# Designs tried in a protein design run: peptides against a protein of PDB entry 4A54. Part 55

Target 1, 94 residues: chain A of PDB entry 4A54
Amino acid sequence: MSVADFYGSNVEVLLNNDSKARGVITNFDSSNSILQLRLANDSTKSIVTKDIKDLRILPKNEIMPKNGTKSPSTNSTKLKSAETYSSKNKWSMD

## One batch from the design tools (peptide; made by RFdiffusion4, then SolubleMPNN)

Design b2_p19_5_s2 (from b2_p19_5, 6 letters changed)
Fold by OpenDDE base, seed 2:
Structure b2_p19_5_s2 (fold): chain B 94 residues (1-94), chain A 19 residues (1-19)
Amino acid sequence: as target 1 above (94 residues)
Amino acid sequence: SELIEWLEEKLNESLKELE
């Protein structure tokens, strides 16, 4: 399976400095080998793959301490297509 | 890249441990 197949999985990451991070895989930058996690406080952490010592998927039944933040309801936040704001540089040649 | 392959391997191994 590709890394993208694991989006939405809850993981524990052990870093080379022996620190740990836990979060949901939200994205992976293949060009830079950067793994993005959403943490329990809804913040985002970017981790360079070369700094990872080990990684494991956590089972769904492990009650992450729900900080009372509601499971982000899959509100299909319509990723409104970032309309390419054509910055019409109105060069007002006054 | 070798890093991507390593990460995929770790994820796939971790999945097998849950089965």
Scores: peptide ipSAE 0.659, ipTM 0.923, DockQ to the pose 0.692
Fold by OpenDDE base, seed 3:
Structure b2_p19_5_s2 (fold): chain B 94 residues (1-94), chain A 19 residues (1-19)
Amino acid sequence: as target 1 above (94 residues)
Amino acid sequence: SELIEWLEEKLNESLKELE
């Protein structure tokens, strides 16, 4: 498969300097051999392929600690629909 | 390029390890 077939894959990249990067493959620049990863903090890291020592795809079930961006709990404020009590006007027949 | 081929090989090998 081509590199593009792996877009969206979560990978661990070991660099030649023994540092590690983890992220989702978002793009690959074939002209410059640059791999782009989206990191857990939503930043993008560009890695030159020549600087990669090793690469591993991580299984999808590995819960990347999503930085719990607290999905704003949309407090569905239950707007209590004010039930307009239709006052039944009792027509007093005189 | 040799670098692209290497990267593809690594990705494909890694995928095989997950299966």
Scores: peptide ipSAE 0.666, ipTM 0.925, DockQ to the pose 0.723
Fold by OpenDDE base, seed 4:
Structure b2_p19_5_s2 (fold): chain B 94 residues (1-94), chain A 19 residues (1-19)
Amino acid sequence: as target 1 above (94 residues)
Amino acid sequence: SELIEWLEEKLNESLKELE
């Protein structure tokens, strides 16, 4: 599978400097070989692939502490059904 | 690129380990 097939996957990345990053793969820049992770704090971390020592996918059951960033309330704009009041023009011929 | 291929391999291997 391509990297794009893993978008939305939660991963742990071990960097060459022995630091670790955990996040959801949100994007991959193929031109620059940059992997983008959304972190638990909703920030984005860009990681150059050459700096990655190892990577693993985390099982879905590992509840990433979703910092309760409010899912953007899709303001369901209640499209008020324009009740087309068909004003029956009663043509009163009177 | 070799880097992309490496990354894909790592991801695919990691997926296999979860199955």
Scores: peptide ipSAE 0.658, ipTM 0.925, DockQ to the pose 0.756
Fold by OpenDDE base, seed 1:
Structure b2_p19_5_s2 (fold): chain B 94 residues (1-94), chain A 19 residues (1-19)
Amino acid sequence: as target 1 above (94 residues)
Amino acid sequence: SELIEWLEEKLNESLKELE
């Protein structure tokens, strides 16, 4: 699967400096290899892929960054996790 | 790029661990 298939997934990123970030994947800049996360406070964090030591998708039972909205939406389209995507190949787009 | 391939591999392996 491509990185874009994981938009809407909640992830934990371990950086090379041993700091951690948790958020929902909202975008990936393939030209610059920059991963964008929406954090629990609705702020956005941009992470350069070269600074990532490790990354994991968080289980659904773990606390998701929820500040009113569970899943990020881009424009009128709500992003879904990779798990949802793998289970539901059909979505209605208005 | 090698970085993109690495990231995709990490994401795909992580997804597999959840299944």
Scores: peptide ipSAE 0.639, ipTM 0.924, DockQ to the pose 0.764

Design b2_p19_5_s3 (from b2_p19_5, 8 letters changed)
Fold by OpenDDE base, seed 4:
Structure b2_p19_5_s3 (fold): chain B 94 residues (1-94), chain A 19 residues (1-19)
Amino acid sequence: as target 1 above (94 residues)
Amino acid sequence: SELIKKLEEKLNKSLEELK
């Protein structure tokens, strides 16, 4: 199969420098031999094919390590409902 | 390109390993 047949596949790429990248194959530039991966943080990483030492396709069920983007605990600042005490000025006319 | 062929080979090999 061609590289294009693997678009949408989740892969782990081992680079020659022993670093790893995981992402979905989104594009391949055949002119420059550049593989593009969409990473878990939705960023795109371009990898030059010559720098690839090894590559494996990850099974669909392999939970991409959710980069625990610590969902910033939006401290739901409990907006204390300022009970606007409507001081009904009862103007008692005597 | 020899580089492309190598990449395809790696991908195809990986696919076979997944089966």
Scores: peptide ipSAE 0.654, ipTM 0.923, DockQ to the pose 0.664
Fold by OpenDDE base, seed 3:
Structure b2_p19_5_s3 (fold): chain B 94 residues (1-94), chain A 19 residues (1-19)
Amino acid sequence: as target 1 above (94 residues)
Amino acid sequence: SELIKKLEEKLNKSLEELK
């Protein structure tokens, strides 16, 4: 398969300097041998192919760690179970 | 280029490892 067949794939790239980048392959410049990744923050990173030591394709279900938008602390509002006091209206029919 | 071929080889290898 050609590089273009992998557009849209989520990848982890290990560089020769031992740094890592994760993102979706959006483009490849064949003239300059530059791989473009869209990162989790929606920025684009350009990687020169000669600097790539290794790469792996990540499964689609791996939720790209969105930048730490603090998961809204679901304030577990303890729904105090309103004890519905069933007032038994004892209709005393005399 | 040889560099492009190496990149394609890495991608194809990674795809096979994912199966």
Scores: peptide ipSAE 0.654, ipTM 0.923, DockQ to the pose 0.731
Fold by OpenDDE base, seed 1:
Structure b2_p19_5_s3 (fold): chain B 94 residues (1-94), chain A 19 residues (1-19)
Amino acid sequence: as target 1 above (94 residues)
Amino acid sequence: SELIKKLEEKLNKSLEELK
């Protein structure tokens, strides 16, 4: 699958400097190889791919401590196929 | 690019580990 297939996934990124970032993949700049994460505070962090040591997708049930906004209870449909994850994001943008 | 391929590999591997 392409990086774009993982948009909306909650991930933990381990950087080469051993720092960690957690957020939702919102965009990927293919020209510059830059991954964009939306953090818990709704800010955006850009991470250069070369600085990524490791990455893991977090299960949907790991409640990112939202500062105050109700995480929509997305029904934990088992991430069977990346296709089902993309389809649900379409409904959350109304 | 090789970097993109490595990122995709990490993502795909992580997805398989989640199943």
Scores: peptide ipSAE 0.638, ipTM 0.922, DockQ to the pose 0.741
Fold by OpenDDE base, seed 2:
Structure b2_p19_5_s3 (fold): chain B 94 residues (1-94), chain A 19 residues (1-19)
Amino acid sequence: as target 1 above (94 residues)
Amino acid sequence: SELIKKLEEKLNKSLEELK
């Protein structure tokens, strides 16, 4: 699977400096090889892939403190149905 | 990219470990 298939996964990342980061994968910049995590405090951490020593996906059953992740408000972007008003140009050719 | 491939490999491996 591609990195994008793991969006929304909760991961623990071990960095080369032996520090750890835990968060949800929100984005990946393929051009710069940068992984973005949303942390428990709702901040974003950007991690350069070359700095990753190891990572693991965390099981869903670990009681992460429910920071009220606002369910992504499905902004129902009302796709304004462009009513293509077919203006019947009645070209009355006399 | 070799870096991307390594990241994907780590992610895929971790997924298999959860099964």
Scores: peptide ipSAE 0.646, ipTM 0.922, DockQ to the pose 0.743

Design b2_p19_5_s4 (from b2_p19_5, 9 letters changed)
Fold by OpenDDE base, seed 3:
Structure b2_p19_5_s4 (fold): chain B 94 residues (1-94), chain A 19 residues (1-19)
Amino acid sequence: as target 1 above (94 residues)
Amino acid sequence: SELIKKLEEKLNKSLEEQK
């Protein structure tokens, strides 16, 4: 099985220095033993395989934190529903 | 997923064989 079979997979890489990288596998250089990841910011990171302690494949449904433009803080303006207390004037017939 | 676990093992094995 080749590393190429995992191209396009979203992975988390744990390095020997205990740092982590998350990205999509875009390439593997077998001659130099370098794994290339595309990160969430569309940059690329090259990782030497000897520096990899562990690697796991992330499920497709894990929303990569898009550098979400801060979802516009829906200022949920709490529309204080002015409960119009309809004061039913109890017309006391006398 | 059992499939994901198997893929992770294969990937890690492939990486170790290249060290």
Scores: peptide ipSAE 0.116, ipTM 0.691, DockQ to the pose 0.101
Fold by OpenDDE base, seed 2:
Structure b2_p19_5_s4 (fold): chain B 94 residues (1-94), chain A 19 residues (1-19)
Amino acid sequence: as target 1 above (94 residues)
Amino acid sequence: SELIKKLEEKLNKSLEEQK
């Protein structure tokens, strides 16, 4: 399994500066350790992995507030929806 | 989740390889 297996997944990233980013994983540069996210406004954010405090994969049903552009139906290879994280700890990576 | 754990492991491995 590679990081590329997670391309197209919706994630929420908590950064070391306590800021949050939500987006779809579009790329991972293994040479520079940079995670690229497409944000709700269709902009791209590059995040250095060392700046990541915590990361969670959002369930497929958590619709990122898309401004009106239809997500192209990427043939979602049914990566089994990560189980509904118990509501208690927003950042519990079980 | 096993999936999240695998992602974290891959990200952490990438970071360790750069040290």
Scores: peptide ipSAE 0.122, ipTM 0.688, DockQ to the pose 0.061; fails the geometry check
Fold by OpenDDE base, seed 4:
Structure b2_p19_5_s4 (fold): chain B 94 residues (1-94), chain A 19 residues (1-19)
Amino acid sequence: as target 1 above (94 residues)
Amino acid sequence: SELIKKLEEKLNKSLEEQK
């Protein structure tokens, strides 16, 4: 199974420093192991997967970032491309 | 809720496979 199967999913990432990030998975750089999240302010956060302690998919009743931004601004130059993937796949989480 | 748990597991597994 590829990480790409989860593009468009709302997730909470717990980092090794116990900080949290919430966002929509927009990309994964397999070469550098960088997960890209679109945040609530439509910015893009790049997270190195080695810094991830835990990751969960957010239920609909939790605070989620706004969806629908096709080209989020990136806050990291470590990504090779700022492209976002919009998956048409929606999951029923009930 | 069960589906979420399964997806979380699959997602985490996929991430670990990429490390």
Scores: peptide ipSAE 0.117, ipTM 0.688, DockQ to the pose 0.102
Fold by OpenDDE base, seed 1:
Structure b2_p19_5_s4 (fold): chain B 94 residues (1-94), chain A 19 residues (1-19)
Amino acid sequence: as target 1 above (94 residues)
Amino acid sequence: SELIKKLEEKLNKSLEEQK
């Protein structure tokens, strides 16, 4: 499964320095191991994957970048898309 | 939340594979 399958997902990234970034996954540079997020202010943040401690996908009911890109269609994966989940289980904590 | 957890796991795994 590729990181590209998650393009358009809204995520919270926890860095090794305990700082957090929230944004939409716009790109992943595998050659340089850089994850790109579009932030709420419409800026792009590049994060080196080695600096990532953890990440989570945010449901649509959580705070999203208001000026972010539209959710692209995710590639066909064995997993349901985060968007589909968020739409179906908008208020579910299951 | 189970689906989100699975997605998070897959995403984290994918990132780890690229480190």
Scores: peptide ipSAE 0.117, ipTM 0.690, DockQ to the pose 0.122; fails the geometry check

Design b2_p19_6_s1 (from b2_p19_6, 9 letters changed)
Fold by OpenDDE base, seed 5:
Structure b2_p19_6_s1 (fold): chain B 94 residues (1-94), chain A 19 residues (1-19)
Amino acid sequence: as target 1 above (94 residues)
Amino acid sequence: SEMDKHIEELEKKLNESYE
């Protein structure tokens, strides 16, 4: 199969500098030999093919650590509408 | 070319990992 047949595959790439990258193959530039990965944080990493020491396809069931983007709990501070206590000025009509 | 060799090597690694 060609590199393009693996688009959408989740992979772990070991680089020659012993660093690792994990992501989904989104593109391959054959003219420049650049593999593009979408990372868990939705950023794109470009890897020069010659810098790849090893590569493995991750099983579909491998729970990629969802970078739990803790959706900032927008503590919607419900601004409790200050109940304007209309002070009923009981005008005592004398 | 040297580039073609690197592409072939990448394809080989991908195919070997898929099996």
Scores: peptide ipSAE 0.604, ipTM 0.900, DockQ to the pose 0.645
Fold by OpenDDE base, seed 4:
Structure b2_p19_6_s1 (fold): chain B 94 residues (1-94), chain A 19 residues (1-19)
Amino acid sequence: as target 1 above (94 residues)
Amino acid sequence: SEMDKHIEELEKKLNESYE
C-alpha cells in the first residue's frame, strides 16, 4: 500500500535523534518527502521521511487520550451545483 | 533517487506495521 492508504492512521514515529512523535497521518508530500502528523493538541508536525528511524501503527483500541479532536468531519462541502439557470433570452423581436 | 528510497522505506515500515 502507498503512504496515502494510511491517512487517518494513528502512528508512533521514532526519529533518528531518538525523539518520538505520535499523531494521525494527515498528509504526505512526496515531492519533499514530508510526513504530516496531527498531534493530540491539534497542532501539525511535519517530519522529514529521512529522519524516521522507525514507525508503528497504533491499534485503534489504544485509547488515544480523547483530546476531543473530533474526527475531521468530512465536511462534505456540498458543492452547491450552481444550477446555471440558462435564462432563455426570449429575444422579443419587436 | 535517495528520496525515492526513503519513501519506499517509509511505505515498507507502514505495511509491516499494518500486518
Scores: peptide ipSAE 0.594, ipTM 0.898, DockQ to the pose 0.693
Fold by OpenDDE base, seed 3:
Structure b2_p19_6_s1 (fold): chain B 94 residues (1-94), chain A 19 residues (1-19)
Amino acid sequence: as target 1 above (94 residues)
Amino acid sequence: SEMDKHIEELEKKLNESYE
């Protein structure tokens, strides 16, 4: 398969300097031999192919740790619905 | 070219990792 067949794959790349990058393959520039990865922070990293020591495709079910943008815990402040005590007007029959 | 060799090597690594 060509590099383009792997677009959308999540990969771990080991570089010649022993650094690692993890991201989704979004593009490949064949003219310059540059692999583009979308990282977990939505930034793009360009990697020169000659600098790649090793590469591993990650299974789709491996939940990339989404940067837990802490969904703001919507503290659902339970607005205590003020129980409107309906004062039963006792009709005094005169 | 040297560039073609690097592309071929990348494709090889991708295919080997997929199998």
Scores: peptide ipSAE 0.603, ipTM 0.900, DockQ to the pose 0.658
Fold by OpenDDE base, seed 1:
Parts: C-alpha cells; structure tokens; sequence
Structure b2_p19_6_s1 (fold): chain B 94 residues (1-94), chain A 19 residues (1-19)
C-alpha cells in the first residue's frame, strides 16, 4: 500500500534522535518526503521521512484522549495565499 | 533517487505495522 492509504491512521513515530511523536497521518508530501501528523492538541507536526527511525500504527481501541472534536465550524477561513517563500535553498546535493 | 529510497522505506514500515 502507498502512504496515502494510511491517511487517518493514528501512529507513533520514533525519530532518529530517539524522540517520539504521536498523531494522525493527515498528509504526505512526496516531493519533499515530509509526513504530516495532527497531534492531540490539534497542531500539525511535519516530519522529514529520513528522520524516522521506526513507526507503528496504533490500534483503534487505544483510548486516544478524546480531545473533544469540536467540529471545526467550517469557517471557510480563506487559506491565506501561501506566500511563495521562494527561499531558493539550493539544497546542493553535492 | 535517495528520496525514492526514503519513501519506499516509509511505506515498508507502514505496511509491516499494519500486518
């Protein structure tokens, strides 16, 4: 299966620095190899795939702390124009 | 590419954890 098949899965990610992150897979940027997790506090954490040491899918029956899904009122807050941070970081892969 | 290898490794870890 592709990474996209796991969207909505709750995962625990072990990073190369031995830190852990837990969250729901919300997106994967294949162009930059970035996995996005929604955390328990509704914030988003971006993880570079190369920094992942290990990953496990958490069973559905694990009582995720019910952060009360306040239904985000669909306030269509206009995605403010992604300012083109054209930071040309020429990642010169030498 | 090195990037493709990292994606493949992530997919492998996800699939192994799902089985």
Amino acid sequence: as target 1 above (94 residues)
Amino acid sequence: SEMDKHIEELEKKLNESYE
Scores: peptide ipSAE 0.602, ipTM 0.898, DockQ to the pose 0.628

Design b2_p19_6_s2 (from b2_p19_6, 10 letters changed)
Fold by OpenDDE base, seed 2:
Structure b2_p19_6_s2 (fold): chain B 94 residues (1-94), chain A 19 residues (1-19)
Amino acid sequence: as target 1 above (94 residues)
Amino acid sequence: SEMDEHIKKLEEKLNKEAA
């Protein structure tokens, strides 16, 4: 399955710097390899894929930061924050 | 590309967790 098939999943991401982030996968920018998570406080965290050391999908019976929906405000609508894309210019990676 | 490889690795991790 592709990353898009996991939109709405609650995940815990372990980064290379050993920090962790928990959130719902709301978007994936394949052009820049950026994974977007909606956090418990309704903010969005953008994570560069190469910075991901490991991840796990949180079980349904575990306390989750958000509902297992793609967008907290809209079920099927792809949430792309304008602030997210405006803060980072497109870059290429071979 | 290196970026494509990273994407594939992410997909692999997700699929592994879903299995």
Scores: peptide ipSAE 0.596, ipTM 0.905, DockQ to the pose 0.689
Fold by OpenDDE base, seed 4:
Parts: structure tokens; sequence; C-alpha cells
Structure b2_p19_6_s2 (fold): chain B 94 residues (1-94), chain A 19 residues (1-19)
């Protein structure tokens, strides 16, 4: 299955720097390889895929803690709920 | 490309967890 098939899934992402992000997959920018998560505070985190070390899918009945999740300290971008990241070809990789 | 490989790795991780 593609990444889009997992929209709506609640996931815990482990980043390369061992920090964690927890949220619902809302979008995936394939052009820039950016995964978007909606966090417990309804904000959005954009995570570059190459910074993901590991991930797990959380059960639907598992409550995501508010104000208890550590913000990613990588090249991820925090966006307000009113702002939506739009896919645009920004960089090229080998 | 390197980017495509990263996307594939992400998909593999997701599919593994969903299985």
Amino acid sequence: as target 1 above (94 residues)
Amino acid sequence: SEMDEHIKKLEEKLNKEAA
C-alpha cells in the first residue's frame, strides 16, 4: 500500500535524533518527501521522510497525550491549524 | 533516486506495522 492509504492513522514517529512525534497522518508531499502529522494540539508538523528512523501505528483506542509529546528537533516544521502546507517541487535528490 | 528510496522505506515501515 502507498502512504496515502494510511491517511487518518495515528502514528508514533521516531526521528534520527531519537526524538519522537505523535500524530495523525493528514497528508504526504511526494515531491518533497514530507509527511504531515496533526498533533494533539491540532497543530501540524511537517517531517522530512529521510529523518524518520522508525515508526509504529497506534491503536485507535489509544489516546494521544496533550502537551506531553516532545516536539521534533529536526528539520520538521510546525504549522498552525489554519495553515496548510502545499506540495511544490523544491529540491532534487539522486 | 535517493528520495524515491526514502519514500519506499517509509511505505515498507507502514506496511510492516499494518500487517
Scores: peptide ipSAE 0.600, ipTM 0.905, DockQ to the pose 0.663; fails the geometry check
Fold by OpenDDE base, seed 1:
Structure b2_p19_6_s2 (fold): chain B 94 residues (1-94), chain A 19 residues (1-19)
Amino acid sequence: as target 1 above (94 residues)
Amino acid sequence: SEMDEHIKKLEEKLNKEAA
């Protein structure tokens, strides 16, 4: 299946710098290879695909981000914040 | 391209989790 088939999935992404991000896959920019997650605070996190070390799809019974919620509803261990990338620039990669 | 390989790798990770 393609990345688009996983839109709406709740995932935890582990980045190469060992930081983690949890959110719902809302979009994938194939031109720039950027994965977008909606976080618990309803903000968007943009992740460059090459920076992804690993990921897991969270069980449906786990807490999901809620629209309009500005405070995280999930209790998690303090982790390094995942990097946010701008999708405005077109990037070329061989 | 290298970018295509990264996308493929992402798809592989997702598919493995969904299996």
Scores: peptide ipSAE 0.610, ipTM 0.906, DockQ to the pose 0.633
Fold by OpenDDE base, seed 3:
Structure b2_p19_6_s2 (fold): chain B 94 residues (1-94), chain A 19 residues (1-19)
Amino acid sequence: as target 1 above (94 residues)
Amino acid sequence: SEMDEHIKKLEEKLNKEAA
């Protein structure tokens, strides 16, 4: 398969300088041999192919940790069940 | 060309991971 067949794949790339990049493959420039990744912060990183030492494909369900969004701690406010006191209206027909 | 060889190497790595 060609590089284009892997568009949309989430990958981790190990570079020759031992740095790592994680992102979704969005494009490949064959004329310049440049692989483009969309990162977790929605920015784009361009990687020269000759600088790639190794890579792995990550599973689809792995939510890339977006750096800045603190998962809103959903404070589950325990809805205290309002006990509806049914007031028995005794209609005395005297 | 040397560039073509690098592209081939990238494709080889991707295909190995997909297998």
Scores: peptide ipSAE 0.616, ipTM 0.908, DockQ to the pose 0.735

Design b2_p19_6_s3 (from b2_p19_6, 7 letters changed)
Fold by OpenDDE base, seed 2:
Structure b2_p19_6_s3 (fold): chain B 94 residues (1-94), chain A 19 residues (1-19)
Amino acid sequence: as target 1 above (94 residues)
Amino acid sequence: SEMDELIKKLEEKLNKSAE
């Protein structure tokens, strides 16, 4: 199984503190359970997975907010669950 | 929860890819 299934995917993350982050998955630290996102301003944000309330994969056709930034392609995943979240516009806490 | 399951699956996939 390859990290490429998720790396490069554009995601929106809702954190437990109700803040949101949107970016491309660039790395995952399995030892520390840290998801790394590249944001629209090319900065990097590290998120501890335990702090994630919800996460969705953004549709490929979704326009990213920053002008001139290449819209990251969302990788099609074999995860049915990931596909389910991709279609949801609202957060599911289940 | 469904979210927990998704995160678990994500972590599992990423962990397996690192092996």
Scores: peptide ipSAE 0.155, ipTM 0.732, DockQ to the pose 0.053; fails the geometry check
Fold by OpenDDE base, seed 5:
Structure b2_p19_6_s3 (fold): chain B 94 residues (1-94), chain A 19 residues (1-19)
Amino acid sequence: as target 1 above (94 residues)
Amino acid sequence: SEMDELIKKLEEKLNKSAE
């Protein structure tokens, strides 16, 4: 299991200075020990892991204020079913 | 490692939330 398994999870981080941050885990820099959170305002917060006192995963039902990231409207490309109308050439016999 | 500690904390919280 890696930190990457938690990418996209909503978390609340309690820091050693008793401040709190809430956001989605977007990245972890193992070389620098930095956890990146995307906040509700779409800004990014970088947190040094040594400064983390506690962390909890927020339940999916806790509506973090959905800044309405427009779910990309999957433009359902209407597959135009090319109904090949086989226009039967009616052979008019005269 | 610091990463291992973070993973452990995350796992602990996830497991507690599943129960």
Scores: peptide ipSAE 0.156, ipTM 0.717, DockQ to the pose 0.380; fails the geometry check
Fold by OpenDDE base, seed 1:
Structure b2_p19_6_s3 (fold): chain B 94 residues (1-94), chain A 19 residues (1-19)
Amino acid sequence: as target 1 above (94 residues)
Amino acid sequence: SEMDELIKKLEEKLNKSAE
């Protein structure tokens, strides 16, 4: 299991400065420890992982970014699991 | 919860990969 298994997940990131970012995980640069999100306006935001205070997976009933990019992950099994969970998260948050 | 487990896994992988 790697970070790439979570590519395509819709998340809300709480930063150390208490600001929030919502987006789809599109990439993780392990060399530089940078998490990349696609935002609702189709722009990208790069976040240094050390600046992350907390992270949660967004339920589908919340505001989500536009769906326009293909998941970069080649690990179909893990991505499928994440997508299935995201679908369930609309009705059950347990 | 299942959601908590997923978040935990994600955070664990992010932290490990950032090292």
Scores: peptide ipSAE 0.152, ipTM 0.715, DockQ to the pose 0.050; fails the geometry check
Fold by OpenDDE base, seed 4:
Structure b2_p19_6_s3 (fold): chain B 94 residues (1-94), chain A 19 residues (1-19)
Amino acid sequence: as target 1 above (94 residues)
Amino acid sequence: SEMDELIKKLEEKLNKSAE
């Protein structure tokens, strides 16, 4: 299994400076140890993996409670996960 | 859960790649 297997997954990244980033994994540069996220505003953020304190995959149904930490209101532009989540919940892992 | 294992694998790979 490679990081590429998680391309298209929504993740929350906690950085060492206690800031958080949420986005879709679009790329991973193994040579430079850089994780690339597409944010809700369609911008791209590059994160050096050494700066990551914690990472979690967000469940599709997790309506992130708007808890008051200003997650930058990335306007839920429906990341049209242009992938029609084809009902093939690829991660319908039993 | 299988998802937990995937998360663990992802975290492990990302962390290992940073070393």
Scores: peptide ipSAE 0.158, ipTM 0.718, DockQ to the pose 0.059; fails the geometry check

